Peptides against a protein of PDB entry 3V4L. Designs and how they scored, part 13

Target 1, 386 residues: chain A of PDB entry 3V4L
Amino acid sequence: GQPLAKDKVALLIGNMSYWEHPKLKAPLVDVYELTNLLRQLDFKVVSLLDLTEYEMCNAVDEFLLLLDKGVYGLLYYAGHGYENFGNSFMVPVDAPNPYRSENCLCVQNILKLMQEKETGLNVFLLDMCRKRNDYDDTIPILDALKVTANIVFGYATCQGAEAFEIQHSGLANGIFMKFLKDRLLEDKKITVLLDEVAEDMGKCHLTKGRQALEIRSSLSEKRALTDPVQGAPCSAEALVRNLQWAKAHELPESMCLKFQCGVHIQLGFAAEFSNVMIIYTSIVHKPPEIIMCDAYVTDFPLDLDIDPKHANKGTPEETGSYLVSKDLPKHCLYTRLSSLQKLKEHLIFTVCLSYQYSGLEDTVEEKQEVNVGKPLIAKLDMHRGL

## One batch from the design tools (peptide; made by RFdiffusion4, then SolubleMPNN)

Design b1_p9_1_s4 (from b1_p9_1, 3 letters changed)
Fold by OpenDDE base, seed 3:
Structure b1_p9_1_s4 (fold): chain B 386 residues (1-386), chain A 9 residues (1-9)
Amino acid sequence: as target 1 above (386 residues)
Amino acid sequence: MTTKLVPMS
């Protein structure tokens, strides 16, 4: 019969905003597009940008909590990385220069932990370099992996080679994602799908002789990303998994704020990623005596590291939100919260209404504090492990 | 349009 997944869970990490390393761009688009494709495949997707070492560890731990017997697990990583002695290391955004294995996440350690969960399929899609790090002399002693015959690695590049992004004047995919996205929805054994992606990438003149897809698989069964999820979650574990995933994707409800001057503001929220939220404000009612009014958001928790210069923009694009801008209402002020994983407490902020009456030169301000609880990934309490 | 390949290393 066709294999059934007990459930399908994906963790997607895109690291771009490195502190001590060259900034990347492709992971933004790649994580977003892959998230949308995997959601069409009935994956529970957690999508995270710009994680520190600690935040990456916690994201992996939370991902492992979603895994269980017969669950399909997919880990995608786009960012800096290296490979020493056949071990793949994902580089966090806070990694020192030079980085070492102690500053990085070993993919094979994650695989070991996934094998302990008795998963139905383990897929790793690694959009990173596989060049040796000569500054890391550590030989990882990995315990022997169990023979589970359910493992697939798609490496964006060959062993010892670099992976590349294509920087155009606009947003563009990495090379791997550019070809993967065109085939990801195909009802094919995952190794066959990746082989076709490898052939397509091999036709690309830009990457010919520089980057080639490598597939490493022990997959003995005909498993596909299209494999149906087993019907209604009958187990307590499946219910818990569904609740955990739902918590990580719960947006605050849209609010209508009423100010004393009679101005009404709509406050809305949109998810770009599991750790990236857009706040938008719009004036929905203005008394005729008020000639000008704007609704600014301010006084965010210090843990979010929000630069006021990037808040309250007239377009989503001015916040750095290029992907969800089509789905956002127009004629708002937009603020992008890009680090929701750092939020330890409730998201409390101030909505400041600045307005002017007809015939008065002075601007008046009214403020209202808003508590929206823990949005998106902030519900998983990723920081409480200390 | 200058296509720049940037390594993810």
Scores: peptide ipSAE 0.306, ipTM 0.849, DockQ to the pose 0.790
Fold by OpenDDE base, seed 4:
Order: sequence, then C-alpha cells, then structure tokens
Structure b1_p9_1_s4 (fold): chain B 386 residues (1-386), chain A 9 residues (1-9)
Amino acid sequence: as target 1 above (386 residues)
Amino acid sequence: MTTKLVPMS
C-alpha cells in the first residue's frame, strides 16, 4: 500500500541577523516559501527566524515533543554553518567569532533524538555552508545512529563547499530553495525529488562548479512528502501534538477598541512566522468633529526589543514585512514583532489614540492597555530554562 | 545589476 504518515511535522529555522557574522537575506524568503509549500503538504510547520543558541535548542526540543512513532519529521535550516568530520553544525545568531561546536547545534545529535522517537521519516534540508571550521578542533564523539533506514539529508552544497544566496536589489531565494520550491509538491520518493532538484541546480550557470546539491540517504521505503497523514488523531499523543502545534500558531483575535471620544479602532494581528507577528491598527469609526486621529501601539514588553522608530509605519514594507503585505488590510499603522520567542510574559501593550477636534489646536490623547496573552510561539515558553 | 553570490559560511 502507499506509506502513511502518522503525522507530519516540520521545524524551519532561518538565521540572518548575526551579531558577529555577515548578515544574510535569503533565509527570510526561503523559510516563508517553504512554510507555505509544506502547509500544502499537510505538515504542521513551526517557522522561526533569528534564533540564539538557547532559542535554537528550545525550538529543537519543542519540535522533538511533536515527534512520535511513524511521524514524519522535517528540519530545514538556512543560515551560517560548517561541517567538521561529517558532522553538520548550525550557527546561531549570537555565535561568537570564531564560532565553535560548543556554540552551535549538531544536526547528527538532533537525528539521534529523532530516531529515539521512532519517526516514520527524518528529512534534513541544510541550506548552509559545509566548509571545515579550522577554529574548531573538537572531534565530536557521536553515539552510533540506529539502523532505521528512514533518513534523508539534502545539503544545499557539497562537503567542503559553500552555499550561496543571490543578492539582488529585491528579495531572492538562496540557490537551493530556488530549485527545491519548484519540485517540493511532486508525488515522488523524497530521494528522487531531491535528485531532480540536484539536476535542475546543476543546469544553473551561476553556481556551476561552485555549489551542487548533495543527497545522503538511508531510505528503504518509498516515502514522499506527499504521503497522506493517517486519518483522525486516534491516539492521546496525536491529540496532544495537535493541541501543542495549534497553541504555537494561535493568533490573538482581532478586537475593536472604543475610546471615550467615540473613535473606534480595529486592532488586528497577522503571522509572518511562528515568532514574527504584525500588529495593525485602523480607524473604523471617527466622529465628524474629530478632524485627525492616529492609533499608535506603544509600551511593549522590554523582552521584545522593539525600537519605537520602526513601529507604527504607514506600510508593512516600512516595518520590514515584505512577504505578508498583500494579505494585510490597507490604510493601517503597522508594527512588526520579530522576536516573539523572547516573550516571557503576556503581550501587554498600549494603544494610544492621538486626535484633534475641529477648531482646537491642541492634540488630545487617550490610552487603552491591551492584553493579548501569549501569541504564536510565545505559548511554548521557549525561555523556561533562563 | 551584477548578481552577487554571497556565501553562507
């Protein structure tokens, strides 16, 4: 019969805003596009940008809690990375320069933990460099992997080579994602799909002799990303997994705020990623005696590091939100919360209405505090160990 | 515009 997945879960990490390393751009688009494709494949997708070492460890731990016997697990990483002695290291945004294995996540350790969950399929898509790090002489003693015959690695580049992004004047994919996205929905064995992606990438004149896809697999069954999820969650574990994933993707409900002056504000929320939310405000009712009014969001939790200069923008693009801007309502003020994983408490903030009456020069302010609970990934309490 | 390949290393 066709293989069935008990469930399908993906963790996508895109690191770009490195502290001590060159900033990247492609991971933003790559994680977003891959998220949308994997959702069409009935994956439960957690998508995270710009994680510290601690935040990456917690994201992996939460991902492993979603894994169980016969579940398909997919880990995608886009960012800086290296390979020493056949071990792949993902570099967190807070990694020192030079980084070492002690500052990085070892993919083979994650694979070991996935094998302990008795997963149905383990897919790693590693969009990072595979050069040796000469500053890291650590020989990791990895425990022997189990013979599970359900492992696939897609490396964006060959061993000892670099992976590349294309920097244009606009948003662009990394080279790997550029070709992967065109085939990802095909009903093919995942190793056959990746081999076709390798052939397509091999035709690219830009990367010819610089970057080539490497496939490493031990996959004894015809498993595809298109494999159907086994029907209604019959187990207590499947219910728990569904609830845990749903919690990590629950947006605050849109609310109508009423001010004493009679102005009504619509406050809305949109997810760009599991840790990135857009807040938008719009004037939905204004008394005719009020000539001008704006609704600003302010007084965010300090843990979010929100610069007020980047808040309350007239367009989503001015916040750095280029991907979801088409799905957002127009004529709002927009604020991008890019670090929801840092939120320790409820997201409490102030909506400040600034307005003028006809014939009065003085601006009046009214304020209303809003508590939206823990949005998106903040419900997982990824900081519980700090 | 010259396409610049930037390594992710």
Scores: peptide ipSAE 0.286, ipTM 0.836, DockQ to the pose 0.746
Fold by OpenDDE base, seed 2:
Structure b1_p9_1_s4 (fold): chain B 386 residues (1-386), chain A 9 residues (1-9)
Amino acid sequence: as target 1 above (386 residues)
Amino acid sequence: MTTKLVPMS
């Protein structure tokens, strides 16, 4: 019969905004496009940008809580990375220069923990360099892996080689995602799908002799990313998993704020990623005696590091939101919260209305505090250990 | 426009 997944869970991490390393661009688009494709494949997707070491560890731990017997697990990483002694290391955004294994997440340690969950399939898609780090001489003593015959690695590059992004004017994919996205929805064994992606990459004149996809697999069964999820979640564990994922993806409800002057503001929320939210404000009612009015958001929690200079923009693109702008209402003010994983408390902020009456020179201000609880990934309390 | 490959190292 066709293989069935008990469930499908994916963790996607895109690190770009490194502190001590060159900034990347492709992971933004790559994580976003892969999220949308995996959602069409009935994956529960957690998508995270710009994680510290601590935040990456917690994201992996939360991902492992979603895994169980017969569940398909997919880990995607795009960012800086290296490979020493056949061990793959993902580099967090706060990693020092030079980074070492103690500053990084070992993929083979994650694989060990996934094997303890008796998963139906383990897929790793590693869009990072595999060059040796000569500043790290540590030989990790890894525990012996179980023989599960259900492991697939798609490496964006060969052992000892670099992975590349395409820098041009505008948004661009990494080389791996550029080819992967065109085939990901195909009903094929995952190793066959990745082999076709490797052939497509091999035809690219830009990457010829610079980057080639490597497939490492123990997969003995015909498993595909298209394999249907087994029925309604009948187990208590499946219900818990569904509720946990749903909590991590729950947006605040849109609200209408009414000011004393009679102005009404619509406040809305959109998810770009599991840790990235856009707030937008629009004036939905204005009394005729008010000639000008603007509604801006301010007084965010300090944990979010919101620069007021980047808040309340006339377009989503001016906030750095290029991917969801088409799905947002027009003629708003937009604010991008890019670090929701850092939120320890409820998201409380102020909506300030500045307005002018006809025939009065002075501007009037009214303020309302808004509490939207813990949005998206902030519900998982990824910082409970600090 | 010159397409530049940038390593993700």
Scores: peptide ipSAE 0.298, ipTM 0.843, DockQ to the pose 0.763
Fold by OpenDDE base, seed 5:
Structure b1_p9_1_s4 (fold): chain B 386 residues (1-386), chain A 9 residues (1-9)
Amino acid sequence: as target 1 above (386 residues)
Amino acid sequence: MTTKLVPMS
């Protein structure tokens, strides 16, 4: 019969905004496009940008809680990385320069923990360099992996080689994702699909002799990303998994705020990623005696590190939101919250209406506090150590 | 605009 997945869960991490390392660009587009494709494949997807070491550990722990017997697990990482002694290390955004294994997440340690969950399939897609880090002399003593015959690694590059992004003036995929996205929806064994991606990448003149996809697999069964999810959750564990995932994807409801002057504001919310939300405000009703009015958001929790200079922009693009701008309402003020994983409390902020009456020179302000609870990934309390 | 390959290292 066709293989069935008990469920399908994916964690996608894109690190770009490094503190002590060169900034990347491709992970933004790559995580976003891969999220949309995996959702079409009935994956439960958590998509996270710009994680610290601690936040990456917690994201992996929460991902492992979603894994169980016969579940398909997919980990995608795009960012800085290295490979020492056949162990792949993902570099967090707060990693020092030079970074070492103690500052990084070992993918083979994550694989060990996934094997303890008795998963149906383990897929790793690693869009990072595999060059040796000469500043890390640590030989990791890894525990022996189980022989589960359900493991697939797609490495964006060969052992000891670099992976590349194409920097231009616009948005672009990394080289791996550029070819992966065109085939990801095909009903093929995952190793056959990745082999076709490797052939397509091998035809690219930009990467010829610089980057080639490597597939490492022990997959003994014909498993595909297209394999159907087993029907309605029949176990308590499956219900818990569905509830945990649903919590991490709950947006605040849109609100209509009414001010004493008779102005009405629509407050709306959109998810760009599991840890990135856009707030937008629009004037939906204005009395004729009010000649000018704007609705600003301010007084955010300090944990979010919101610079007021980057808030309340006339376009989504001015906030750094280029991917969801087509799906947002027009003629709003936009604010991008890019670090929801840092939120320790409820998202409480102020909506400030600034307005002017006809024939008065003075600007009047009215303020209303808004509590939207814990949006998206903030419901998982990723800032709390387990 | 010059396309630049940037390593993800």
Scores: peptide ipSAE 0.299, ipTM 0.850, DockQ to the pose 0.781

Design b1_p9_2_s1 (from b1_p9_2, 3 letters changed)
Fold by OpenDDE base, seed 1:
Structure b1_p9_2_s1 (fold): chain B 386 residues (1-386), chain A 9 residues (1-9)
Amino acid sequence: as target 1 above (386 residues)
Amino acid sequence: MTKLVSMAP
């Protein structure tokens, strides 16, 4: 019969804003586009940008809680990385310079834990460099992997080689995602799909002799990313998984705030990623006696590290939000919250209305506190050490 | 011009 997935779960991590290393650009676009494609394939997708070591560990642990017998697990990583002795290491944004294996996440350790969940398929898509780190001579003693015949690695590059991103005057993909995205929806065995992506990348004149896709697989069955999810969740674990995923993607409801002066503000929320939310404010009603009014958001929780200079922008792009700007309402003030994984408490902030009456020189301010609970990934409490 | 940039640290 056609293979069925018990469920399909993906964790996508894009690290760009490194503290001690060169900043990247492609992971932003790559994680966003891959998220949208995997959602069309009925994957439950958690998408995270710019994680510390601790936050990456917690994201992987939460991902492993979503895995169970016959579930398809997909891990995508885009960022800095290295390969020592056939072990792949993902580099967190807070990694020191130089970094070691103790500062990084070993993909083969994650694979070991996925095998313990008796998953139906394990797919790793690693959009990182595979050069040796000469500052780390530690040979990880990994436990022998089980022979599960359900593992697929797609490496963006060959062993000992670099992965590349495309830099031009706008947003662009990494080389791997540029070719992967065009085939990802095809109803093919995942190893056949990746082989076709490798052929397409091999035709690219930019990457000839610099980057080639490597496929490492033990997959004995004809499994595809298009394989249908088994119908209604038949286990308590499947219900819990569905509820946990739904919680991690719940946006705050849009609010209509009414001020004493008679101004009405619409407060809205949009998800860019599981840890990145846009807040937008718009004036929906203004009394005629008020000549000017603006609605600012302020007094965010200190854990979010919101720079007021990047808040309350006239465009989403001025906040650093280039991907969802077409889906946002126009003529708002926009604020991007990019670190929702750091939020320990409820998201409480102030909406400040500044306004002027006709014939008065002085500006008047009114303030309302807003509590929107824990938005998106903040509902998973990833900051709690297990 | 499209430039390839290494994702190496």
Scores: peptide ipSAE 0.305, ipTM 0.877, DockQ to the pose 0.845
Fold by OpenDDE base, seed 2:
Structure b1_p9_2_s1 (fold): chain B 386 residues (1-386), chain A 9 residues (1-9)
Amino acid sequence: as target 1 above (386 residues)
Amino acid sequence: MTKLVSMAP
């Protein structure tokens, strides 16, 4: 019979905004596009941008809590990375220069923990460089991996080689995602699908002799990303997993704020990623005696590092949101919260209404505090270990 | 022209 997944869970990490290393661009687009494709494949997707070492560890721990016997686990990483002695290291955004294994996440350690969960399939898609780090002489004594015959690695590049992104004047994929996205929905054994992606990459004149996909697999069964999820969640564990994932993806409800002057503001929320949310405000009612009226969001929690210069923009693109702008209401003010994983408490902020009456020179201000609870990934309390 | 940029640090 066709293999069935007990469930399908994916963690996607895109690191771009490095502190001590060159900034990347492709991980933004690659994580977004892969998220949408994996959702069409009935994956529960957690998508995270720009994680510190601590935040990456917590994201992996939360991902491992969603894994269980017969669950398909997929880890995608796009960012800086290296490979020492066949061990792949994902580099967090706060990694020092030079970094070492102690500052990075070892993929083979994650694989060990996934094998302890008795997963049905383990897929790693590593869109990072595989050069040796000569500043890291650590030979990780990895415990012997179990022989589970269910492991697939898709490396964006060959051992000892670099991965590349396409720098255009606009948004562009990394080389790996550019080819992967065209095949990902195909009902094929995952190793066959990746082999076709490797062939497509090999035919491209841009990448020929620069980047080639490497597939490493122990997969003995005909498993595909298209494999259906086994039935309704009949187990208590499956119900708990579904509820946990749903909580981590719950947006605040849109609300209508009413000010004393009779102005009504619509406050709305959109998810770009599991840790990235856009707040938008629009004036939905204005009394005729009010000639000018603006609604700003301010007084965000300090943990979010929101620069007021990047808040309350007339377009989503001015906030750095290029991907979801088509799905947002027009004629709003937009604010992008890009670090929801840092939120320790409820998201409380102020909506400030500035307005002017006809025939009065002075601007009037009214303020309302808004508490939206813990949005998206902030519900997982990734900081509970501090 | 499409420029490939290394994702190496």
Scores: peptide ipSAE 0.312, ipTM 0.875, DockQ to the pose 0.821
Fold by OpenDDE base, seed 3:
Structure b1_p9_2_s1 (fold): chain B 386 residues (1-386), chain A 9 residues (1-9)
Amino acid sequence: as target 1 above (386 residues)
Amino acid sequence: MTKLVSMAP
């Protein structure tokens, strides 16, 4: 019969905003596009940008909690990385320069933990460089992996080689994602799909002699990303998994705020990623005696590190939100919260209405505090596990 | 012009 997945879970990490290393651009688009494709494939997707070492560890731990017997697990990483002695290391955004294995996440350690979950399929898509780190002489002594015959690695590049992004006048894809996205929805064995992606990359004049996909597989069964999820979750574990995933994707409800001056504000929320939310405000009612009014969001929790200069923009793009801007209401003020994983408390902030009456030169302000609870990934309490 | 940029640190 066709293989069935008990469930399908994906963790996508895109690191771009490195502290001590060159900034990347491709991971933003690549994580977003892959998230949308994997959702069409009935994956439960957690998508995270710009994680510290601690946040990456917690994201992996939460991902591992979603894994169980016969579950398909997919880990995608786009960012800086290296390969020492056949071990792949994902570099967190807070990694020192030079970084070492102690500052990085070893993919083979994650694989070991996934094998302990008796997963149906383990897919790693590693969109990172595979150069040796000559500053790290650590030989990772990994325990021997179990012979599970269900492992697939798609490396964006060859051993010892670099991965590349395509920079043009707009959004950039990584080379790997550019070709992967065109085939990802195909009902093919995952190794066959990746082989076709490798052929497509090999035909491209930009990538010839610079980047080639490497496939490492022990997959003995015909498993595809298109494999149907086994019917209604009957187990307590499946219910818990569904609830955990649902919590990580729950947006705050849209609110209508009423100010004493008679102005009504619509406050709305949109997810760009599991840790990135857009807040938008719009004036839905204004008394005629009020000639001008704006609704600003302010007083965010300090843990979010929100620069007021980047808040309350007239377009989503001015916040750095280029991907979801088409799905957002127009004529709002937009604020991008890009670090929801850092939120330890409820998201409490102030909506400040600044307005002017006809015939008065002075601006008047009214404020309302808003508590939206823990949005998206902040519900997983990623910080409380230590 | 489309430019390839290395994702190397």
Scores: peptide ipSAE 0.327, ipTM 0.881, DockQ to the pose 0.824
Fold by OpenDDE base, seed 4:
Structure b1_p9_2_s1 (fold): chain B 386 residues (1-386), chain A 9 residues (1-9)
Amino acid sequence: as target 1 above (386 residues)
Amino acid sequence: MTKLVSMAP
């Protein structure tokens, strides 16, 4: 019979905004495009940008809570990384220079934990460099992996080689994602799909002799990312998993705020990633005696590090949101919250209406506090271990 | 001109 997944869960991490290392660009587009493709494949996708070591550990722990017997688990990582002694290390954004294994997440440790969950399939897609880190002399003594015959690694590059991103005047993919995205929806055994991606990369004149896909697999069954999810969630564990994932993806409801001057504001929310939300404000009603009015969002929690200079922009693109801008309402003020994983409390902020009456020189301000609870990934309380 | 940039640190 066709293989069935009990469920399908993906964690996608894109690290770009390194503190002590060169900034990347491709992970933004790559995580976004892969999220949309995996959602079309009925994956429950958590997508996270710019995680610290602690935040990466918690994201992996929460991902492992979504895994169970016969569940398909996919981990994608795009960022800095290295490979020592056949162990792959993902580099968090707060990693020191030089970094060591103690500052990084070992992929083989994550695989061990996934095998303890009795998963139906384990897929790792590692869009990082695989150079040796000569500053890390640690030989990890990893416990022997179980013989589960359900493991696939897609490495964006060969052992000891670099992965590359495409830089031009706009948004572009990493080299791996550029070819992976064209085949990801194909109903093929995942190893066959990745072999075809490797062939496509090998035909490209840009990548020839610079980057080649490496596939490492122990996959005894014909499993595909297209494999259907087994029926309605009938187990208590499946219901809990669905509820946990749903909580991590719940946006605040759009609100209509009414001010004393008679101005009505629509406050809306959009998810760019599981930890990145756009707030937008629009004037939906204005009394004719009010000639100008703007609705600013202010007084965000300090743990979000919101720079007021990047808030309340006339376009999504001015906030750094280039991907979801087409799906957003026009003629708003936009604010991008890029670090929702840092939120310890409810997202409380102020909507400030600044307005002017016809024939008065002075601007008037009215303020309303808004509590939207914990949006998206902030519901998982990824900081509870501090 | 498309520039490839290494994702190496």
Scores: peptide ipSAE 0.308, ipTM 0.874, DockQ to the pose 0.796

